# Designs tried in a protein design run: peptides against a protein of PDB entry 6FRK. Part 204

Target 1, 411 residues: chain A of PDB entry 6FRK
Amino acid sequence: NEEVLNAMLKEVCTALLEADVNIKLVKQLRENVKSAIDLEEMASGLNKRKMIQHAVFKELVKLVDPGVKAWTPTKGKQNVIMFVGLQGSGKTTTCSKLAYYYQRKGWKTCLICADTFRAGAFDQLKQNATKARIPFYGSYTEMDPVIIASEGVEKFKNENFEIIIVDTSGRHKQEDSLFEEMLQVANAIQPDNIVYVMDASIGQACEAQAKAFKDKVDVASVIVTKLDGHAKGGGALSAVAATKSPIIFIGTGEHIDDFEPFKTQPFISKLLGMGDIEGLIDKVNELKLDDNEALIEKLKHGQFTLRDMYEQFQNIMKMGPFSQILGMIPGFGTDFMSKGNEQESMARLKKLMTIMDSMNDQELDSTDGAKVFSKQPGRIQRVARGSGVSTRDVQELLTQYTKFAQMVKKM

## One batch from the design tools (peptide; made by RFdiffusion4, then SolubleMPNN)

Design b2_p22_3_s3 (from b2_p22_3, 12 letters changed)
Fold by OpenDDE base, seed 1:
Structure b2_p22_3_s3 (fold): chain B 411 residues (1-411), chain A 22 residues (1-22)
Amino acid sequence: as target 1 above (411 residues)
Amino acid sequence: DELLKKLAELRKLLLELQKILE
C-alpha cells in the first residue's frame, strides 16, 4: 500500500512540476498528503486514486489560501490601487482590465499612468482607457512618476472617483532603482491596496520574483496574467507562498474582458485537469445560450445547416478563447489546443465565417448544403469570388460541414 | 439538470467543431 501511494504521489508530483508548481511546494504537498492519508482507510477498499486526488486537491487549496482576507474597495469611498510588477508581466493591460471590471460593476473608475520610463506607456494606457471609455491621467512632459501619481490621485479624488488605479514603471530586472521609485510613489499617494502583477509563463521564477517584490513593497494582492497560454498556473501557488497575499484576479487572454475574479476551487480543478464546470456554467449563462434550444432541437432531429454551423462559430467566438472553454470541460486539459495557436484557430473560424457570409439564404438554410453546391458548381465559384478565397477553401468548408452534418445525423 | 444536459450537448458540439478545426 505504501509503494502504491508513493508511486501515485510521484505521478502527481511530476504533473505539478510540469504545471510550474515550485519544487519546495510540491515537496511540502507530498508530505502533507502522506500525513493526511490514513493507510488503514486505503485498506478498506475505497478507490485509492480518488482518495489521493481528494487529498491533493485539499492541500492545493490550502497552498492557494494565504489565510489573509483579500482587500476589497469600499463603495462611496476613494480607493487608491497601486500596481507593481516587472515589465512584460501584463501590468498595464491588467490596470485597464481591472478598471473596466469595476466600471462594468458601476464604480466610478479612473486610470493614472505613472510610467515615465517606458516610451509610449502613456499612449498605450490612453488607447486602452479610451477604448473602454475610462477616464485617464498622465503626462508627456513630466518625468517624475511621484509628481504624476500625486497630481493624478488628487485630481480624481477631487472629482469623487471611487476606484483610482495607478500604473507604475516596470523593469526587465529587479533593480534597486525600481523598488525605490515604487516606494516613493507608494509613500506619496498612500494606496489602499498594492497589487503585484505576475506573469504565469515565467514558471519556476515566480517564487523569486514575487519574494523580491514583497521584500521591498507591501504587496497586499496578487494578479496572475497569461493563464491563456502554456502556463498551467502553478506559478500562482509560488506567488501566494512568497507574498503571503491572496490572488484577487486572473488574466485569461488579451481582450479587456479576459479578466475574472480569482476562485480557488475552479482554479485548482483546472490545474488538476478536472475542468471548471462552474465557470463553464457562468460563461454559458452570460452568452444567453437560451437561443441554443432551437439548435438543440434541430440537432435532435438530425438537422444541421450551414447557418446552424455559422451560429455555432459565432457562439464560440463570443465565448472567448476556445482553449479556455475546452479547459473548463472535465477531461480536456489546457494542452488540448496546445498544438494549434489559438489565434490561428480563431483566424480559421473567422475565415470560414467570411466564406459563409458570401452564401445566400438558400445555401445557408439547406438541410444538405453540400448537395446544393455539388448540384450547381457555379455556386462554389461565386462564393469563392465573394469571400476572396479559393474554390478549394470553399470545398474544404463544405467537406467539414458534411462531416459535421453526418455526425449530427448519427446523434 | 436541463442546464447540465445543454452543457453536455454543447460539449459534444465543441468537440466535433474542434475535430473540424484540427
Scores: peptide ipSAE 0.018, ipTM 0.376, DockQ to the pose 0.125
Fold by OpenDDE base, seed 4:
Structure b2_p22_3_s3 (fold): chain B 411 residues (1-411), chain A 22 residues (1-22)
Amino acid sequence: as target 1 above (411 residues)
Amino acid sequence: DELLKKLAELRKLLLELQKILE
């Protein structure tokens, strides 16, 4: 029994290391799991694998809990949130995502660009803020981040903003000059919360990076980014351990809405490859796929129209990135679609929808749409001209539709 | 059970759509 336990724990430890979990945390988890498993209960013929998985799950949940309550903004107060993190961590994008999140929740939210180190930092923030209709402050000429941050915070306090987000300078590496600048900004604006933004894709470097920031700045919250890529999120455990600060949000993609409150259970489930069933349920419910009872009924009757295909493409686009949806389904690996393939796939979907936007109701609602086009080839030319595509592109769409409709008929 | 069935159907649909997009 002990040999079997040790073998299974070795497999779990290997999988956690491959998920970018720090080697020290994996060792600690191994010892904690061994101590938590009652060998007598394992002797009773219970599914040893399920018991070990449950013990591992419980210990991972403890590693994500710093034992400190997350800071939350107070309604009707001016809450100053300072962002810190390396260049390329997704810090600037995350500032915009957090601002947009609070704005959608009915908070009066604004953004300040105090990044004077990177040329075009203010233009990038301004572009993101303008797209989201978020008020912003920054300078093209002021080089002192303390002045920009102080003036921006004062301005937005006077205008009774509730959420004031300050983006600071990043560096390519940990430098003493960066930490001095962060301390000067923090002392000047006296933030209510300091958010450390960490890139999950840096893997084993997460501990050292998170520790370096916490040793210099009073980090109170963590946001983990790039969890849509090859990063399985094990670095998040290292950030919590090093900062002793809770993860408050995660960035799950490149879109401004690819941002969600951190949930411990779904995150650990995903880290272990169990999928995110709760998040999938939430997304399915948000899509009102209950209106798809009519589609499910049509599918059961083997009926599938070009309009039904169009509606499915709309549903996929509303679900967000296809890789995220697949990564939420148990037994689909996180690597099922590379980011490059996803953007290309979304562009292809949008192109197909644009072709279908040039179809008429008779073409869209026909139970044999391909046959409608085959009987009257002039329809293909009309649709091609209307959508600005080749007749070949329309034929490819019809071929894809025909393949899909044949699959539906076999369901 | 009904939700799991809907999810299974959605999974099947997504897999088929993925094959079309590849």
Scores: peptide ipSAE 0.018, ipTM 0.381, DockQ to the pose 0.144
Fold by OpenDDE base, seed 3:
Structure b2_p22_3_s3 (fold): chain B 411 residues (1-411), chain A 22 residues (1-22)
Amino acid sequence: as target 1 above (411 residues)
Amino acid sequence: DELLKKLAELRKLLLELQKILE
């Protein structure tokens, strides 16, 4: 019995190390799980495998819980949120994602670029902010980040903004000059929350990096980025352990919508390869697929139009990276689509949608769209000209549509 | 063909999930 327990714990520990969980945390977890099981085996004839899995899950949940309540903004107040983190952590992108998240929830949100070190930092922030219609502040001439941050915060406080996000300079290394600059900015603007942005892809370095920031600035929140990559997110546990601060959000891709509130249970479930059924349900609900009862009813009757295909492509594009959606499904490994294959797949979907944008309602709403085009080949030429593609590309779309329609009829 | 299979499987899963939510 003890040998079987030790063998299973060894497999779990190996999987956690392969998920970039810190070696110290894995050792501690192993000891805590052993102690918990030795106490429970004295009480119940339960399936030992389920007991071990449950004990491991409980201890992982404790590792991502710092015992501190996450900071939340107060409605009708000015909330100053300062971002800190290394260059390349996704900090600037995450500022825009957080701003957009609060804007979509009806908060008056703005962005301040206090990164004077990186050439083009302000242009990047301005570009992201303009695309999202988020008000922004920064300077091309002021070199003191304290002045920029102070002026920007004052301006947006006077304009009654509720969420004021300040992006700061990053560095490639833990440099004392960076930490002094961050302290000076923090002292000047007196932020309500300091957010450390961490790249999950740095693996075992997560602990040391997170600790270095916490030792210098009063980090109160963590955001983990690049969880769409090969990083299984084990570094997030290291960040919580080092900062003693909760993870508040995760970045799940390159799009401005690839950003979600951190949920402990789904995250640990995903880390263990159990999938994220709750997150999948939330994503399905966010798509308002229920609002399309008419589509579901057509599908039950084996009807499938080019418009129905277009709407499904829109839904897939709204769900974000397809690799993430698949990674939320139990038994679909994260490796099932490489990042390159996903971007190519999304570009292909967008191309197909652009072809369908050149179709008329008769073509889109036909229960046999392929037959409409086969009967009148001049339609293919019209659509090809309208969308700027070859007649071959339109024929490939119609071939794909026919394959989908045949699959729907077999359902 | 692989993308089509993945999309069809995803759709089947989404429809099954919807039936569970209903």
Scores: peptide ipSAE 0.006, ipTM 0.345, DockQ to the pose 0.024; fails the geometry check
Fold by OpenDDE base, seed 5:
Structure b2_p22_3_s3 (fold): chain B 411 residues (1-411), chain A 22 residues (1-22)
Amino acid sequence: as target 1 above (411 residues)
Amino acid sequence: DELLKKLAELRKLLLELQKILE
């Protein structure tokens, strides 16, 4: 019985190491699980595998819980949120995602770019903020991040913003000058929350990086990015252990909607390869599949319009990356869809939707949309000009639509 | 063609998920 337990624990430890869980945490978990398992209960004919899995799951849940309540913004107050993290961690993108999340929840949100070190940082933030219709502040001429942060925070406090997000300079290396700058900014703006943004793909380096930030600045929250990757998220456990701060959100892709509140149970289930049934149910419920009954009924009758295709593209975009959805289903590995094809597919979908936004109701609601355009070629030129694309791009969309409509008629 | 296949697979998945929710 002890030999069987040790063999199973070895397999679990190997899988956790392959999931980028820190070797010290894996060793500690092995000892904790071995101590928590009653060998007498294992002798009584209980499913030894299920018992070990449950014990492992319980200990992983404890590793993700820092025992500290997550900071939450106060309604009707000005909440200043400072972001810190290395360059390439996804910090700037995550600032925009968090601002957009709160804006969608009915908070008056804004963004401040205090990254003076990276050329084009303000342009990148401005582009992201403008796309999301989020107010922003920054400077092209001011080089002191303390001045920019202070002026921006004061401006948005005076305008009664509720969520004020400050993006700071990220450097390629943990340099003392970066930490000094972060401390100066923090002292000037007095943030209500400091968020450390960590890239999950750095694997075993997560502990050392998270600790270096916590030792220099009062990190109170963690956001883990790039969980759409081959990174199984084991580095997140190291970040929590090192910072003693809760993970509040996860970034699951490059899209502004690829951002969700952190849930412990689903995350651990996914880390163990058990799937995320709860997250799948939540996503399915968010899709309002009931509103698609009319679409399903049309599809059963072999009717498929350009509008129906547009609505399907909206549903796909709301679901987020297919790899994430499939990775929520038990037994579907993360490798089922190659990463590179998904972002390109989403960009293609957005382009197709932008073309359809320039179509009229007669074109969108026609049961033979391709024939409407073939009969009047001037429509293709109008749509192409309206959407800023080539006539070829519109013809390619109509060709794809025709293929879809033919598939629907055969179903 | 690959995008069309993915969309068809998604549709099947959505229909299966709908049946599980019903």
Scores: peptide ipSAE 0.006, ipTM 0.322, DockQ to the pose 0.024

Design b2_p22_3_s4 (from b2_p22_3, 16 letters changed)
Fold by OpenDDE base, seed 2:
Structure b2_p22_3_s4 (fold): chain B 411 residues (1-411), chain A 22 residues (1-22)
Amino acid sequence: as target 1 above (411 residues)
Amino acid sequence: DELLKKLKELRELLLKLQEILS
C-alpha cells in the first residue's frame, strides 16, 4: 500500500512539476498529502486513486489560498488600481481587460499610461482603450511617470471615475531603479490596490520574480496571464506563495474578453487534468440549454432544421471561445483548437448565421431545408442578396447543413 | 446524471459542429 501511494504521489509530483509548479511547493504538497492520507482507510477498498487525487486537490486549494481576502472596489468611491510587473507579462493588455471588465459591469472606468520607459506604450494603451471605448490619460512629452500618474489620477478623481487603473513601466530585469520608480509612483498616487501581473509561461522563475516585486512594493493582488492551452498554470501557485496575495483574475487569451475572475476549484481541477466540470455546468446553465430538450427530442427523431442549426450556433457563440469550452470538458486538450482557428471559426459561424438571418420561416423550419432550396433555386439568390454573400456561400451553408443533418440522422 | 448526459450530448454536438466548421 505504501509503495502504491509513493508511486502515485511520484506521478502526481511529476505532473505538477511538468505543470510548472515550484519544486518546493511540490515537495511540501507531497509531505502534506502523505500526512493527510490514512493508510488504514486505504486498506478498506476505497479507490486509492480517488483518495490521493482528493488529498492532492485539497492541498493544492490551500496553496492557492493565501489566507488574505481579495481587495474589491467600492461602488461610488474612487478606486485607484496600480499595475506592476515585468515587460512581456501582458500587463498593459491586462489593464485594458480589467478596465473593460469593470466597464461591462457598469463601473465608470479609466486607464492611465504611466509607462514612460517603453516607446509606444501610450500609443498601445490608447489603441486598446479606444477600441474598448475606455477613457484614457497619458503624455507624449512628460517623462516622469510620477507626474503622469499623479495628474491622471487627479483628473479622473475630479471627473468622479470609480475605477482608475494605472499602468506602470515593465522592465526585463529586476533592476533597483524600476522598483524605486514603482515605489515613487505608489507613494504619489496612494493606490487602493497594487496588482502584480505575472506570465504563467515563465515556469520556475515565477516564485523569484513574484518575491522580488513583493519585497519592494506592497503587492495586494495577482493576475496571471497566458493561461491559454499550453501554460498549465503551476506558476500561479508560486505567485500566491511568494506574494501572499490572492489571484483575482486570469488572462486566458489575447482578446479583451479573454479575462475572467479567478476561481480556485476550476483552476485546480484543470491543473490536475480533471477539466472544469463546474465551470462547464455553469456555462451550460447560463446557456439555458434546457430549451434544448426540444432539440434533443428532434435529434432523437432524426429531425434537424436550419433553425435548429442556427440555435446551436447561437449557443456556441454564447458559450464564448470554443477552445475554452472544450478545455473545460475532461479529455479535450486545450490544443484542440488553436486560437487563430477559433477566431476564424467564430467569424465563420457569424457569417453562417448572417446567411440564415436572410432565410424565411419556411426555409428555416423545413426538415429538408436543402431540398426546399434545390426545388426553388431562386431562394438561394434571394438569401444571397439579402445577406450580402455569394450564391456559392449559400450553397456551401446548405452543403454543411446537409452533412450535419445526415450526421444527426445517424445519432 | 441528467446534466452529465446533457453535457455529453452537447460535447458530441460541438464536436460535430467543429468538424463541419473545420
Scores: peptide ipSAE 0.012, ipTM 0.359, DockQ to the pose 0.128
Fold by OpenDDE base, seed 1:
Structure b2_p22_3_s4 (fold): chain B 411 residues (1-411), chain A 22 residues (1-22)
Amino acid sequence: as target 1 above (411 residues)
Amino acid sequence: DELLKKLKELRELLLKLQEILS
C-alpha cells in the first residue's frame, strides 16, 4: 500500500512540477497528503486513485488560501488601487482590465499612468482607456511619478471617482531604484490596496520575484496574468506562498474582457486537468446560447448547412480563446492547443467565415451546400473572387463542411 | 441537467470542429 501511494504521489508531484509548482511547495504537499491519507482506509477497498486525488485537491486548495481576507473596494468611497510588477508582467494591460471590470459593475472608475520610465506608457494606457471609455490621467512632460500619481489621485478624488487605479513603472529586473520609486508613490497616494501583477509563464521564478516585491512593498493582493498560454498556473501557488496575499483576479487572454475574479476550486480543478465545469457553465450562459436550441434541433434531424457552420464559428469566436474553452472541459488539458496554434486556428476560422461571407443565401441555406457548388463550379470561382482567396481554399472549406455534415448525419 | 446536456452537446460540436481545423 505504501509503495502504491508513493508511486501515485510521484506521478502527481511530477505533474505539479510540470505545472510550474515550486519544488518546496510540492514537497510540502507530498508530506501533507501522506499525513492526510489513512493507509488503513486505503486498504478497505476505496478507490485509491480517487482518495489521493481528493487529498491532493484539498492540499492545493490550502496552498492558494493565504488565510487572509481579500481586500474589496467600498461602494461610495474613493478606493485607490496601486499596481506593482515587473515589465512584461502584463501590469499595464491588467490595470485596464480591472478598470473595465469595475466600470462594467457600475463603479465610477479611472486610470492613472505613473510610468515615466517606459516610452509610450501613457500613450498605451490612453489607447486602452479610450477604447474602454475609461477616464484617464497622465503626463507627457512630468517625469516624477510621485507628482503624476498625487495629482491624478487628487483630481479623481475631487471628481468623486470610486475606483482610482494607479499604474507604476515596471523594470526588466529587480532594481532598488524601482522599489524606492514604488515606496515614494505609495507613501504619497496612500493606496487602499497594492496589487502585485505576476506573469504565470515565468514558472519557477515566481517565488523569488513575488518575495522580492513583498519584502519591499506591502503587497495585499495578487493578479496572475498569461494563464491563456502554456502556463498551468503553478506559479500562482508560489506567489501566494511568498506574498501571503490572496489572488484576486486572473488574466486569461489578450482582450480587455479576458479577466475574471479568482475562484479557488475551478483554478485547482484546471491545474489538475479536471477542467472547469463551473466556468464553462458561466461562459455558456454569458453567450446566451439559447439560440443553440434551434441548431441542436437541426443537428438532431441530421441537417447542417453552411450557415449553421458559420454560426458555430461565430459562437466559437465569441467564446474567446478556443484553448480556454477546451481547457474548461474535463479531460482536455491546457496543452491541447498551443497559443500559436490557437491564433492560427482563429485566423483559419476568420478566413473560412470570410469565404462564407461571399456566399449567397441559396448556398448558405442548402442542406447539401457542397452539392450546390459541385453542380455549378462557377459558384466556387465567384466566391473565391469575392473573398480574395483561391478556388482551392473554397474547395477545402466545402470539403471540411462535407466532413462535418456527414458526422452530423451520423448523430 | 438540461444545461449539462447542452454543454455535452457543445463539447461534441467543439471536438468535431477541432478535428476539422486540425
Scores: peptide ipSAE 0.014, ipTM 0.377, DockQ to the pose 0.122
Fold by OpenDDE base, seed 5:
Structure b2_p22_3_s4 (fold): chain B 411 residues (1-411), chain A 22 residues (1-22)
Amino acid sequence: as target 1 above (411 residues)
Amino acid sequence: DELLKKLKELRELLLKLQEILS
């Protein structure tokens, strides 16, 4: 019995180490699980595997709970949220994602770029903010991040903004100058919350990085980024342990919608390879499956239009990265789609949708859309001009549609 | 179970779409 327990714990420990869980946390978890398992209850014929899995799950849930209540913004007040993190952590992208999240919830949200160190930081923030229709502040001439942050916070307080997000300079290395600048900015703007942004892909370095930030600035919240298919997110446990701060959100891709509130249970289930059934159910409910039933019925009848293809592309885009959806289903490994192919696929889908936005109802609703375009080549030229693409791009779309429509007719 | 079935069906359709678009 003890040998079987030790063998199973060794497998779990190996899987957690392969998931980038810190070696110290894995050792502590092994000891805690071994102490929590009653060997007498294991002798009574209970499924030993399920009991060990439950004990491991329970201890992992404790590791992601810092015992501190997450900060939440107060409605009708000005809430200043300062972002801190290394360069390449996804900090700037995450500022825009959080701003967009609150804006979609009906908060008056704005962004401030106080990154004076990185050339083009303000242009990047401005581009992201403009795409999301989020008000922003920054300077091309002011080099002091304290001045920019102070002026921006004052401006947006006077305009009665409820969520004021301040993006700070990220450095490539942990430098004392970076932490001093962060402290000066924090002292000037007096943030209600300081958010540390961490890249999950740094693996075993998560603990040391998170600790270095917590030792210098009053980190109150953590956001973990780059939790795309391959990143199991074990580094998130190290961030919570080091900062003693809750994970409030996770970034699951590069799209502005690839951002969700952190849920402990689904995260641990995914970390253990059990899947995320709750997140899958939530995503499915958001997709309005009723609209998909009508489409599945049309597909069963061998009918497929360019409009039906457009609606499918909208559904794919609403579902987010397909690799994430696959990773939520138990027994589907993370390796099903290579990371590089997904963004390229989404950009390709968006381009195809933009081409279809220049089509008319007769073209979109035709059961043989390709034949409509083949009979009147002037339609291809019209659509190409309307969407700002080549006639070749429109022909490639029609070729793809034709292949799909032929496959649907064979189903 | 019905939701999971519908999801699997949708997934199979989306995978087939992706294969054709590749």
Scores: peptide ipSAE 0.011, ipTM 0.354, DockQ to the pose 0.175
Fold by OpenDDE base, seed 4:
Structure b2_p22_3_s4 (fold): chain B 411 residues (1-411), chain A 22 residues (1-22)
Amino acid sequence: as target 1 above (411 residues)
Amino acid sequence: DELLKKLKELRELLLKLQEILS
């Protein structure tokens, strides 16, 4: 029994290390799991694998809980939120995502660019803020981040903003000059919350990075980014351990909507490759897939139109990145679509939808759309011209549709 | 159970769409 336990724990420890969980945390978890498992209960013929998985799950849940309540903004007050993190962590994008999240919830939200180190920082913030219709402040000429941050915070306080987000300078590496600048900004604006933004893809470096920030500034919250990639998010555990601060949000993609409140159970489930059933349920409910009863009924009757295909592409696009959806389904690995293949796949879907936007209702609603086009080849040329694509691209779409419709008829 | 069934059907549909997009 002990040999079997040790073998299974070795497999779990290997999987956690491959998920970028810090070696020290994996070792501690192994010891805690061993101490929590009653060997006598394991002797009684219970599913040893399920018991070990449950014990591992329970110990991972403890590792993401710092025992500190997350800071939350107060309604009707001016809440200053300072962002800190390395360049390339997704900090600037995350500022915009957080601002948009609060704006959608009816908070009066604004953004301040206090990144004077990167010449294009203010332009990037301005572009993101303008797209989301979020008020912003920054300078093209002021080089002191303290001045920019102070003026911006004062301006937006006077305008009765409730959420004031300050993006600070990043660096490529940990440097004393960066930490001094962060301290000067923090002292000047007196933030209600300091958010450390961490890239999950840096793997084993997460602990050292998170510790370096916490040792210099009063980090109170963590946001983990790039959880849409190959990073299984094990570095998030290292960030919590080092900062003793809760993860408040996660970045799940490149879109402004690819941002969600951190949920412990779904995150650990995903980390262990169990999928995110709750997040999948939430996404399915948001999609109003109940309107797909009509589709499911059509599919049961072997009917599939170009419009039905268009509606499915819209549903996929509304669900967000296909890799995220697949990663939420148990038994689909997180690696099922590389990030590059996903963007290409979404671009292909959008191209196909653009072709279908040039089709008429007779073409879209035909139970044999490909036959409608084959009988009147002039339709292909019309659609191709309307969409700005080749006749070959339209023929490829019709070929794909035909393959799909044949598969539906076999269902 | 009904939700799980709908999710399985969605999964199968998504897999088929992935095969078309690959």
Scores: peptide ipSAE 0.020, ipTM 0.397, DockQ to the pose 0.149

